# Designs tried in a protein design run: peptides against a protein of PDB entry 3B8E. Part 106

Target 1, 230 residues: chain A of PDB entry 3B8E
Amino acid sequence: PFLIFIIANIPLPLGTVTILCIDLGTDMVPAISLAYEQAESDIMKRQPRNPKTDKLVNEQLISMAYGQIGMIQALGGFFTYFVILAENGFLPIHLLGLRVNWDDRWINDVEDSYGQQWTYEQRKIVEFTCHTPFFVTIVVVQWADLVICKTRRNSVFQQGMKNKILIFGLFEETALAAFLSYCPGMGVALRMYPLKPTWWFCAFPYSLLIFVYDEVRKLIIRRRPGGWVE

## One batch from the design tools (peptide; made by RFdiffusion4, then SolubleMPNN)

Design b1_p18_2_s3 (from b1_p18_2, 18 letters changed)
Fold by OpenDDE base, seed 5:
Structure b1_p18_2_s3 (fold): chain B 230 residues (1-230), chain A 18 residues (1-18)
Amino acid sequence: as target 1 above (230 residues)
Amino acid sequence: EELLELLKKLLEELIKKA
């Protein structure tokens, strides 16, 4: 998100506070819960890793985590961001290069795509209105990300949802997201303005995409062991 | 509020360097 903010010079899509809420709030309990996951049924059929030649973090893991799943998560957040700004009169093309004027407190006549002028205060309200839905979008796609991380090779349908700590983590991150989004005073305290409940659904296609993508990947791995997809 | 102000200052500094 921050790289696109710099490169495209768009209004800030995700605030620093929301990033901290993701990293320190919604991600910790889910990550810890994976330590309590049951071993896959085929784990004893796999050869042990050679610690001298096989890196724990390999190119496949980097590609999966940052290049594929992380990119889909980012796209989900940006989709929500662009939809909200478009509903407020700022089309995606108009946002390119707008950051300089957007963040200038002395410019109170920034025009949207329809010629409407926006004061600095109005622009900041719209910006902060984007931060919370972006955050919620990340939480919703994290549901799928956490579930797919239960297994390396087996389908989630084969593994099942028996890990009670993981289920608790899903509820915890969702409850925290709802608290941060709807608790009175969060707009002032954390610059997290409340969002319409409909914005939660904007992330669902991306969450489903992550889940389907990983299940297809795992299916390919099971059918063709030792392939480039593993 | 103090944390928000610090984060805001950090962000502004990063934006100026970018």
Scores: peptide ipSAE 0.000, ipTM 0.279, DockQ to the pose 0.027
Fold by OpenDDE base, seed 4:
Structure b1_p18_2_s3 (fold): chain B 230 residues (1-230), chain A 18 residues (1-18)
Amino acid sequence: as target 1 above (230 residues)
Amino acid sequence: EELLELLKKLLEELIKKA
């Protein structure tokens, strides 16, 4: 989100506080839970990794994490962001290059796509209104991301959901997201304004897309071992 | 599809402003 903020010069999609809430709040327990995942059924049929030649973080992992799944997650977040701004009169095309004027507190007549003028205070309310739904969108797509990370090759349906710590992590991150979104005073303390419950559903198509994409990927790997998809 | 169209519009606008 921050890269697009810079490149496109759009209003800040996700605040630093919300990023910290993701990285330190909602991601930690789920990530730790993966250490308790059961081995895949075919683990004993795989050759051991050579620690001298095989990197833990390889080009395939980077491509998968940042180039594929990360892009789908980003698209989900930006979708939510653009929908909220559009509902407030700022169409996506109008946001391009708007950052400079948007962040200037001395400009109180920034026009939306319909010619309505917005004060600095009004703009910041709208911006901070975007941060919480973007954050929640990331949490929702992280559900799928966590689930797909359970296995490298086997389907989630083959592996099952037997990891109780992972299940706990899903509930914990969701509960934390709800707490941060709806607890009184969070708007003042964290600049996280409450969101309509409907915003939780905005990410569901992207979460499903991540899940389906990974299941298809894993299916291809199982049918064509040693392919570039692995 | 709607998202793709939105991305296309954004890309086109970025190209125009670049």
Scores: peptide ipSAE 0.000, ipTM 0.215, DockQ to the pose 0.090
Fold by OpenDDE base, seed 3:
Structure b1_p18_2_s3 (fold): chain B 230 residues (1-230), chain A 18 residues (1-18)
Amino acid sequence: as target 1 above (230 residues)
Amino acid sequence: EELLELLKKLLEELIKKA
């Protein structure tokens, strides 16, 4: 989000504090929970990794995590961001290059896509209105990400949801997201203005997409071992 | 806000140097 903010010169889609809340708050317990996942049924049929030659983080893992799943997650967040700004009169094309004028406190006549002028204060309200839904969107897509990370090759339906720590992690991150979104004072402290409940559902298609995508990927791996998809 | 502005500036500088 922050890279696109700088490169495209758009209004800040997600605040630094909200990013820290994701990285240190909502993601920690879910990530730790994966250590308690049951071994896949075929684990003893796999050769052990050679610590001297085999990297823990390989190109395939980077491609999957950052190049595929991470891009879908980012798309979900930016979709929510663009929808909110469009509902407030700022179409996506109009946002390109707008950052400089958007962040200038002395410019009080920034025009939206319909010619309406916006004061600095009004613009910042809209910006901070985007942060909470973007954050919640990331949490919602992380549900799917966590679930797909349970297994490398087996379907989630084959593995099941028996990891109680993982289930706890899903509830914890959701509860934390709700707390950060609705607790009084969070708007001032975190620059996260109140979230309309409808925004929780905005990310659901992307979560489903992540889940379906990974299940299809795993299906291909099971049918064609050693393929480029692995 | 000052911290955010500082971080933004630092990132902009990093991008310019890259």
Scores: peptide ipSAE 0.000, ipTM 0.274, DockQ to the pose 0.038
Fold by OpenDDE base, seed 2:
Structure b1_p18_2_s3 (fold): chain B 230 residues (1-230), chain A 18 residues (1-18)
Amino acid sequence: as target 1 above (230 residues)
Amino acid sequence: EELLELLKKLLEELIKKA
């Protein structure tokens, strides 16, 4: 999100505080919960990793995590961001290069896509209104990401949802996201303005996409062991 | 707001150096 903010010179999609809430709040317990996952049924049929030659983090893992899943997550967040700004009069094309004028407190006549002028204060309210839905979108997409990370090759349907710590993590991150989004004073304390409940559903297609994508990937791996998809 | 702007600038500088 922040790279696109710089490269495209658009208004800030996701605030620094919201990023910290993701990394330190919603992601920590779910990530730890994966340590309590049951071993896959075929784990003893796999060769042990050679610590001298086989990196824990390889190019395939980086490609999948950052290049594939991370991009789908980012697309979900940006979709929510662009929808909110469009509902407030700012079409995506109009946002390109707008950051300089958007962030200038002395410019109070920034025009939207319909010729309406926006004061600095009004623009910042809209910007901060985007941060919370973007955050929630990431949390909703992370539900799918956490579930797909349970296994490397087996389907989630084969593995099941027996990890109680992971289930707790899903509820915890959701409850924390709801708390940060709706607790009185969070707009002042964290600049996280409350969001309409409908915004929680904006990420659902992307969560489903991640889940389906990974299940198809795992199916291919099971049918063609040693392929480039592994 | 000033703190947020400062953080944005700091992050922009960090990205430029990376």
Scores: peptide ipSAE 0.000, ipTM 0.258, DockQ to the pose 0.038

Design b1_p18_2_s4 (from b1_p18_2, 18 letters changed)
Fold by OpenDDE base, seed 3:
Structure b1_p18_2_s4 (fold): chain B 230 residues (1-230), chain A 18 residues (1-18)
Amino acid sequence: as target 1 above (230 residues)
Amino acid sequence: SLLLELLQELAERLIKEA
């Protein structure tokens, strides 16, 4: 999010504090929960890892975790960001290069896509209104990410949801998201203004997309072991 | 991650100095 803020010179989509809340708050318990996941039913049927050639973290794992899933998460967040700004009169194309004028407190006549002028204070309200939905979008997408990380090959439907710590992690990150979104004072303290409940649903298509994508990938792996998709 | 934090802090400093 921050890289796009710099490169595209758009208003800040996600504040630094919210990013810290993601990294330290919402991701920590879920990550630990994966250590307690039950072994896949076929794990003992796999060939032993060659300690000389097989890396624990391989290029395929990196590509999946940081490339594919990470891009879908980012797209989900930015989608929510652009929808909110568009609803407030700022179409995505108009946001390009707008940051300099947007962040200038002395410019009180920044025009939106429809010619409406926005004061600095009004612009900052809209900016901070984007932070909470962006954050919540990431959390909702992380639900799917956490669930798909349970197994490498087996379907989630085959493995089941028996890991109580994983379930706790899902509730914890959701509770944190709700707290940050609706607790009084968060707008002042964290620049996270209250979230309309409807914005929780904006992330659902992306969460579903990740889930479906991974299930299809795993299905292909099961049908064609040793393929390029593995 | 700590790296992202550092990058953000650097960017905030750059923006304030700009």
Scores: peptide ipSAE 0.008, ipTM 0.378, DockQ to the pose 0.029
Fold by OpenDDE base, seed 4:
Structure b1_p18_2_s4 (fold): chain B 230 residues (1-230), chain A 18 residues (1-18)
Amino acid sequence: as target 1 above (230 residues)
Amino acid sequence: SLLLELLQELAERLIKEA
């Protein structure tokens, strides 16, 4: 999110506080939950074929998979961001290069895509309105990520959801997201304004995309053991 | 995560100073 903010010079899609909440609140518990995940039976039963080459290949593939998932997560967040800004009159194309004028408190006549002028205060309100939905989108997408990360080769349907810690992590993340989104005073304290319940659904297509992507990946691995996708 | 925060803080500082 921050890289796109810099590269595209768009208004800040996700505040520092929200990023901190993602990293410490939503990523830490999942990481712990994965540490306690029971090793996939097929991973543990397979003899290491070549400890040197297979380890490097697996590390690269894991890195690529996480990189791809991370990109899908970012896309989900940005989608939500662009939808909210578009609903407030700022189309994605108009946001390109707008950051400088957006963040200037002395410019009170920034025009949206429809020629409406926005004061600095109004712009900051809509910016902060984006922070919560972006955060929630990341959390919802992380649900799918957590669910898929517990298995490397087996489908989620085959392995099931046996890890109680993982389930707890999902609830904790959801509870944190709900707290930050709806607790009174969060708009003032964290600049996270209350979220319409409908915005939670904006992330679901991306969660589904991650899920489908991972299931397809796992299916390919199962059909072609030792392939480049493994 | 911490790196992203540091980068963000750095970028925010750079933007405020520019």
Scores: peptide ipSAE 0.008, ipTM 0.354, DockQ to the pose 0.030
Fold by OpenDDE base, seed 5:
Structure b1_p18_2_s4 (fold): chain B 230 residues (1-230), chain A 18 residues (1-18)
Amino acid sequence: as target 1 above (230 residues)
Amino acid sequence: SLLLELLQELAERLIKEA
């Protein structure tokens, strides 16, 4: 998000506080929960691999898969950001290069895509209104990411949802997202204004995309053990 | 990656305030 903010010179899509809430609040418990996941049913059926060559290939493939998932997460957040700004009169093409004027407190006549003028305060309200849905989008996409991380090769339908700590992690992450989104005073304290409940659904296509992507990847791995997708 | 983004944002804020 920050790299796109710099390169495109768009209004800030995700604030510092929101980033801290993601890294320290939402990711810790889920990450710990993975340590308590049950072993895969097929783990003992794996043939001995060459520890030097096969580990390197697997580590590269895993890093690429996580990188791709991270890109899908970012795309989901940016999609939500652009939709909210478009609903408020700022089309994506108009946001390019707008940051300098957007952040200038002395410019109170920034025009949107329809010629409406926005004061500095009005612009900041819209910006902070984007932070919360961006955060919530990441949380909803993280549900899929956490679920797919339960296994390397088995489908989620085969492994099931037996890890109670994982379920607790999903609940904690969701509860934190709801608290930050709807608790009174969060707009002033954390620059996270409340969002319409409908914005929670904006992330669902991306969550589904991650789930489908990983299930297809795992299916390929099961059909071609030792292939380039593992 | 998000931690790096946080650090970059903090750095930019410090530069703007200096």
Scores: peptide ipSAE 0.014, ipTM 0.396, DockQ to the pose 0.029
Fold by OpenDDE base, seed 1:
Structure b1_p18_2_s4 (fold): chain B 230 residues (1-230), chain A 18 residues (1-18)
Amino acid sequence: as target 1 above (230 residues)
Amino acid sequence: SLLLELLQELAERLIKEA
């Protein structure tokens, strides 16, 4: 997200505070909870790994976990961001290169895609209005991600939701998202303005996409053990 | 390191807006 912000010179889609909330608030507890997930039915049947030949985390796993899923998460966030800005009069094409003028407090006549002029304060309100939905989008997408991370090869339908700690993690991140989104003062404290409940649903297609993607991936792995998808 | 950079950026932004 930050790279796109720099490269495209768009208004900041995700604030530093929201990033911290993601990294520390929403990701940690769920990630820890995965350590308590029940092992896959086949994990305990695997032979001990050769520490010299078998990488614990291979480049493919890193690529899949941080590359592919991360890209889908980012796409979900940006989608929500662009939808909100478009609803406020700023079409995606108009946002390109707008950052310099957007962030200039002395420019109070930045025009949207429809010729409406926006003061600095108004622009910042809209910008900060995007932070919360972006964050919420990440949380909703993380629901799928966390469920996916339960197993590498088995379907979620096979493994089930047995980890109470994971369920708690999902609840915690959702509660945190709700708190940050709707608690009075969060706009001032964290620049996370309240969002309409409908914005929570903007992430659902991407959450579903991740879920479907991973289920398909796992299906391929099950059908073709040792393939490039592994 | 990334977290620290983000915190620093946050701090700088807070200072500039204050």
Scores: peptide ipSAE 0.012, ipTM 0.359, DockQ to the pose 0.023; fails the geometry check

Design b1_p18_3_s1 (from b1_p18_3, 12 letters changed)
Fold by OpenDDE base, seed 4:
Structure b1_p18_3_s1 (fold): chain B 230 residues (1-230), chain A 18 residues (1-18)
Amino acid sequence: as target 1 above (230 residues)
Amino acid sequence: EAEEIREKVLEIIAELLE
C-alpha cells in the first residue's frame, strides 16, 4: 500500500497505525498457529531438504508470497480504498497525483471528480474513513492466506481444519479487527473510524480468489510433480 | 479537534447509513 502511495501519489490508503495493527495484532497469532499445524500426509515420503543447497526461503516462496498472494491481497485492499473514495466523489483517475494537494493543510478547495470542493479537514476524514475498511479487507484476505498456508501440496480439503490454535487465531484476528473498528475512541486514538458492516464483504471475492488460486496451484503440483509451480 | 472530528465522522456515517 505504501509503495503505491509513493509511486502513484495518491492519498494515503493505509495509515501507519493500521499497518502496525496488522503486523503486530492480527498476523502474529495466526502465524504462530501454523507452527502447530499437522504435517501433511506425505511429508515422511518426501526426501529431506539439503540444508546446504536448499534455502528455507527460496525464490519460489518469495514469488508466491509477494508476487502472487501479496499482489492479490494488495488488489483487495486497493479495491476497497478506491470504492470508498469513489463513493465520496473521488474517482480513481482523479486520485493520481492528488497527494500533494490532499496533504496540504492550507489548500481547502481540493476538487473531487464532480467539482465539489473539499476542505483539509473533510479530506482527512475521508482518508481516515478508508483506513479501517482497508485494514478489515486485509484481515479478511488474511483468512484465506492463513488457510492456504496450512499445506504446500495437499488440498485444504484433504488436510482439514483440525488445528484448533489456527481456528482460534482466525477468531482472534477477527475479534481484534472488530474491536479496533467499532470500539468507542478508536477514531481518536488510532484514527480508525467505524465502518459499515457491508465493508467486511468487499474483501470476500478476493479471499475466495486466493483460495481458489492456491487450490488450483496445489492441484497442478499434485498432478505434475517437479513443475515450475513448485 | 478530535471530538469535533468524531462528531463529523459520526454525522457522515449516519448520513451514509440513511
Scores: peptide ipSAE 0.000, ipTM 0.233, DockQ to the pose 0.019
Fold by OpenDDE base, seed 2:
Structure b1_p18_3_s1 (fold): chain B 230 residues (1-230), chain A 18 residues (1-18)
Amino acid sequence: as target 1 above (230 residues)
Amino acid sequence: EAEEIREKVLEIIAELLE
């Protein structure tokens, strides 16, 4: 998200404080919960890895985590960002290169896609209005990410949801997201303005996409062991 | 500063795409 902000020169889609809330708040407990996941039923049927040749974290895992799933997460966040800005009069094409004028406090006549002029304060309110839904979108997508990370090969339906700590993590991150989104003073303290409850559903297609994608991937791995998707 | 960063990022991307 931050790279796109720089490259496309668009208004800031995700604030630094929001990133910290993800990394230190909503992501820690779920990540720790994975350490308590039950072993897959077939784990003892797999050959032990060679510690000299087989890295615990290989390029394939990095590609899957950062290259594929991370891109779907980013797409979900940016979708929410563009929808909010479009609803406020700023179409995606108009946002390209707008950051310089957007962030200039002395320019109070920045035009939207419909010729409406926006003051600096109005623009910053809209920008900060985007931060919270972007954050919530990431949390909703992380539900799917956490669930798919339960297993390497088995379907989630085969593994089940028996890890109580993982379930607690899902509730904790959701409760924290709700707290940060709706608690009075968060707009001042964290520049996270409250969002309409409908914005929670904007990420659901992307969460479903990640879930379906990973289940299909795991199905392919089960049918063709040692494939490039493993 | 943002423009300088943008230029550097674009340079890096260009190098990676070559």
Scores: peptide ipSAE 0.000, ipTM 0.315, DockQ to the pose 0.045
Fold by OpenDDE base, seed 3:
Structure b1_p18_3_s1 (fold): chain B 230 residues (1-230), chain A 18 residues (1-18)
Amino acid sequence: as target 1 above (230 residues)
Amino acid sequence: EAEEIREKVLEIIAELLE
């Protein structure tokens, strides 16, 4: 989000504090929970990794984590961001290059896509209104991401949801997201204004997309071992 | 270019910390 903010000069999609809440808050317990996952049924049929030749982080892992899943997560967040701004009169094309004027407190006549003028205070309200839904969108997408990370090859339906620590992690990150979104004072402290409950559902299609995508990928791997999809 | 980006990032961080 921050890179696109700099490159495209758009209003800030997600605050730095909210990013820290994701990285240190919502992601911590879920990530640790994966250490308690049951081994896949075929794990003993795989050769041990050679520590001298085989990288722990390989190109396939980077491609999946950052190139595919990470991009879908980012798209989900930005979709929510653009929808909110569009509902407030700022179409996506109009946001390009707008940051300089948007962040200038002395400019009180920034026009939206419909010619309506916005004061600095009004602009900051709508900007901070984007932060919470963007954050929640990431959390909702992370549900699917966590679930797909349970296995490398087997379907989630084959593996099941027996990891109680993972289930706890899903509840913890959701509870934390709800707390940060709705607790009084969070708007002032974290620049996270309360979101309408409907925004929780905005990310569901992306979570479903990630889940379906990964299940299809795993299915292909099972049917064609050693393919480029692995 | 990297230095310009760094300065811009620092400026943004400074603005966000105020």
Scores: peptide ipSAE 0.000, ipTM 0.289, DockQ to the pose 0.033
Fold by OpenDDE base, seed 1:
Structure b1_p18_3_s1 (fold): chain B 230 residues (1-230), chain A 18 residues (1-18)
Amino acid sequence: as target 1 above (230 residues)
Amino acid sequence: EAEEIREKVLEIIAELLE
């Protein structure tokens, strides 16, 4: 997200505080919960990796985590971001290159796509209004990510949702997201302004996409062991 | 600084796309 912010010179889609809330708040407990997941039924039948030749984090895992799933997450966040800005009069094409003027406090007549002028304060309110839904979108997408991370090969339907700590993690991250989104003073403290409850649903297609994508991936792995998809 | 980073990133992307 931050790279696109720099490259495209768009208004900041995700604030530093929201990033910290993701990394330290919403992701940590769910990630820890995976340590309590039941082993896949076939894990003991797999050959141990060769620690001299087989990297724990290989190019395939990086490609999957950052190149595939991470891109879908980013797309979900940016979709929400662009929709919010479009609803406020800023079409995506108009946002390109707008950052310089957007962030200039002395420019109080930045025009939206419809010719409406926005003061610096108004622009910052809209920008910060995007941060919370972007954050929530990431959390909702992370539900799918956490669930798909339960297994490498087996379907989630085969593994089931027996990990109570993972379920608690999903609840905790959701509760934290709700708290950060709706608690009075969060707008001032964290620049996370309240969002309409309907914005939570904007991420659902992306969560479903991730889930389906991973289930298909796992299905391919099960049908073709040792393929490049693993 | 952001512009310099942008230019560098764009250069890297261009190199990767070649």
Scores: peptide ipSAE 0.000, ipTM 0.311, DockQ to the pose 0.052

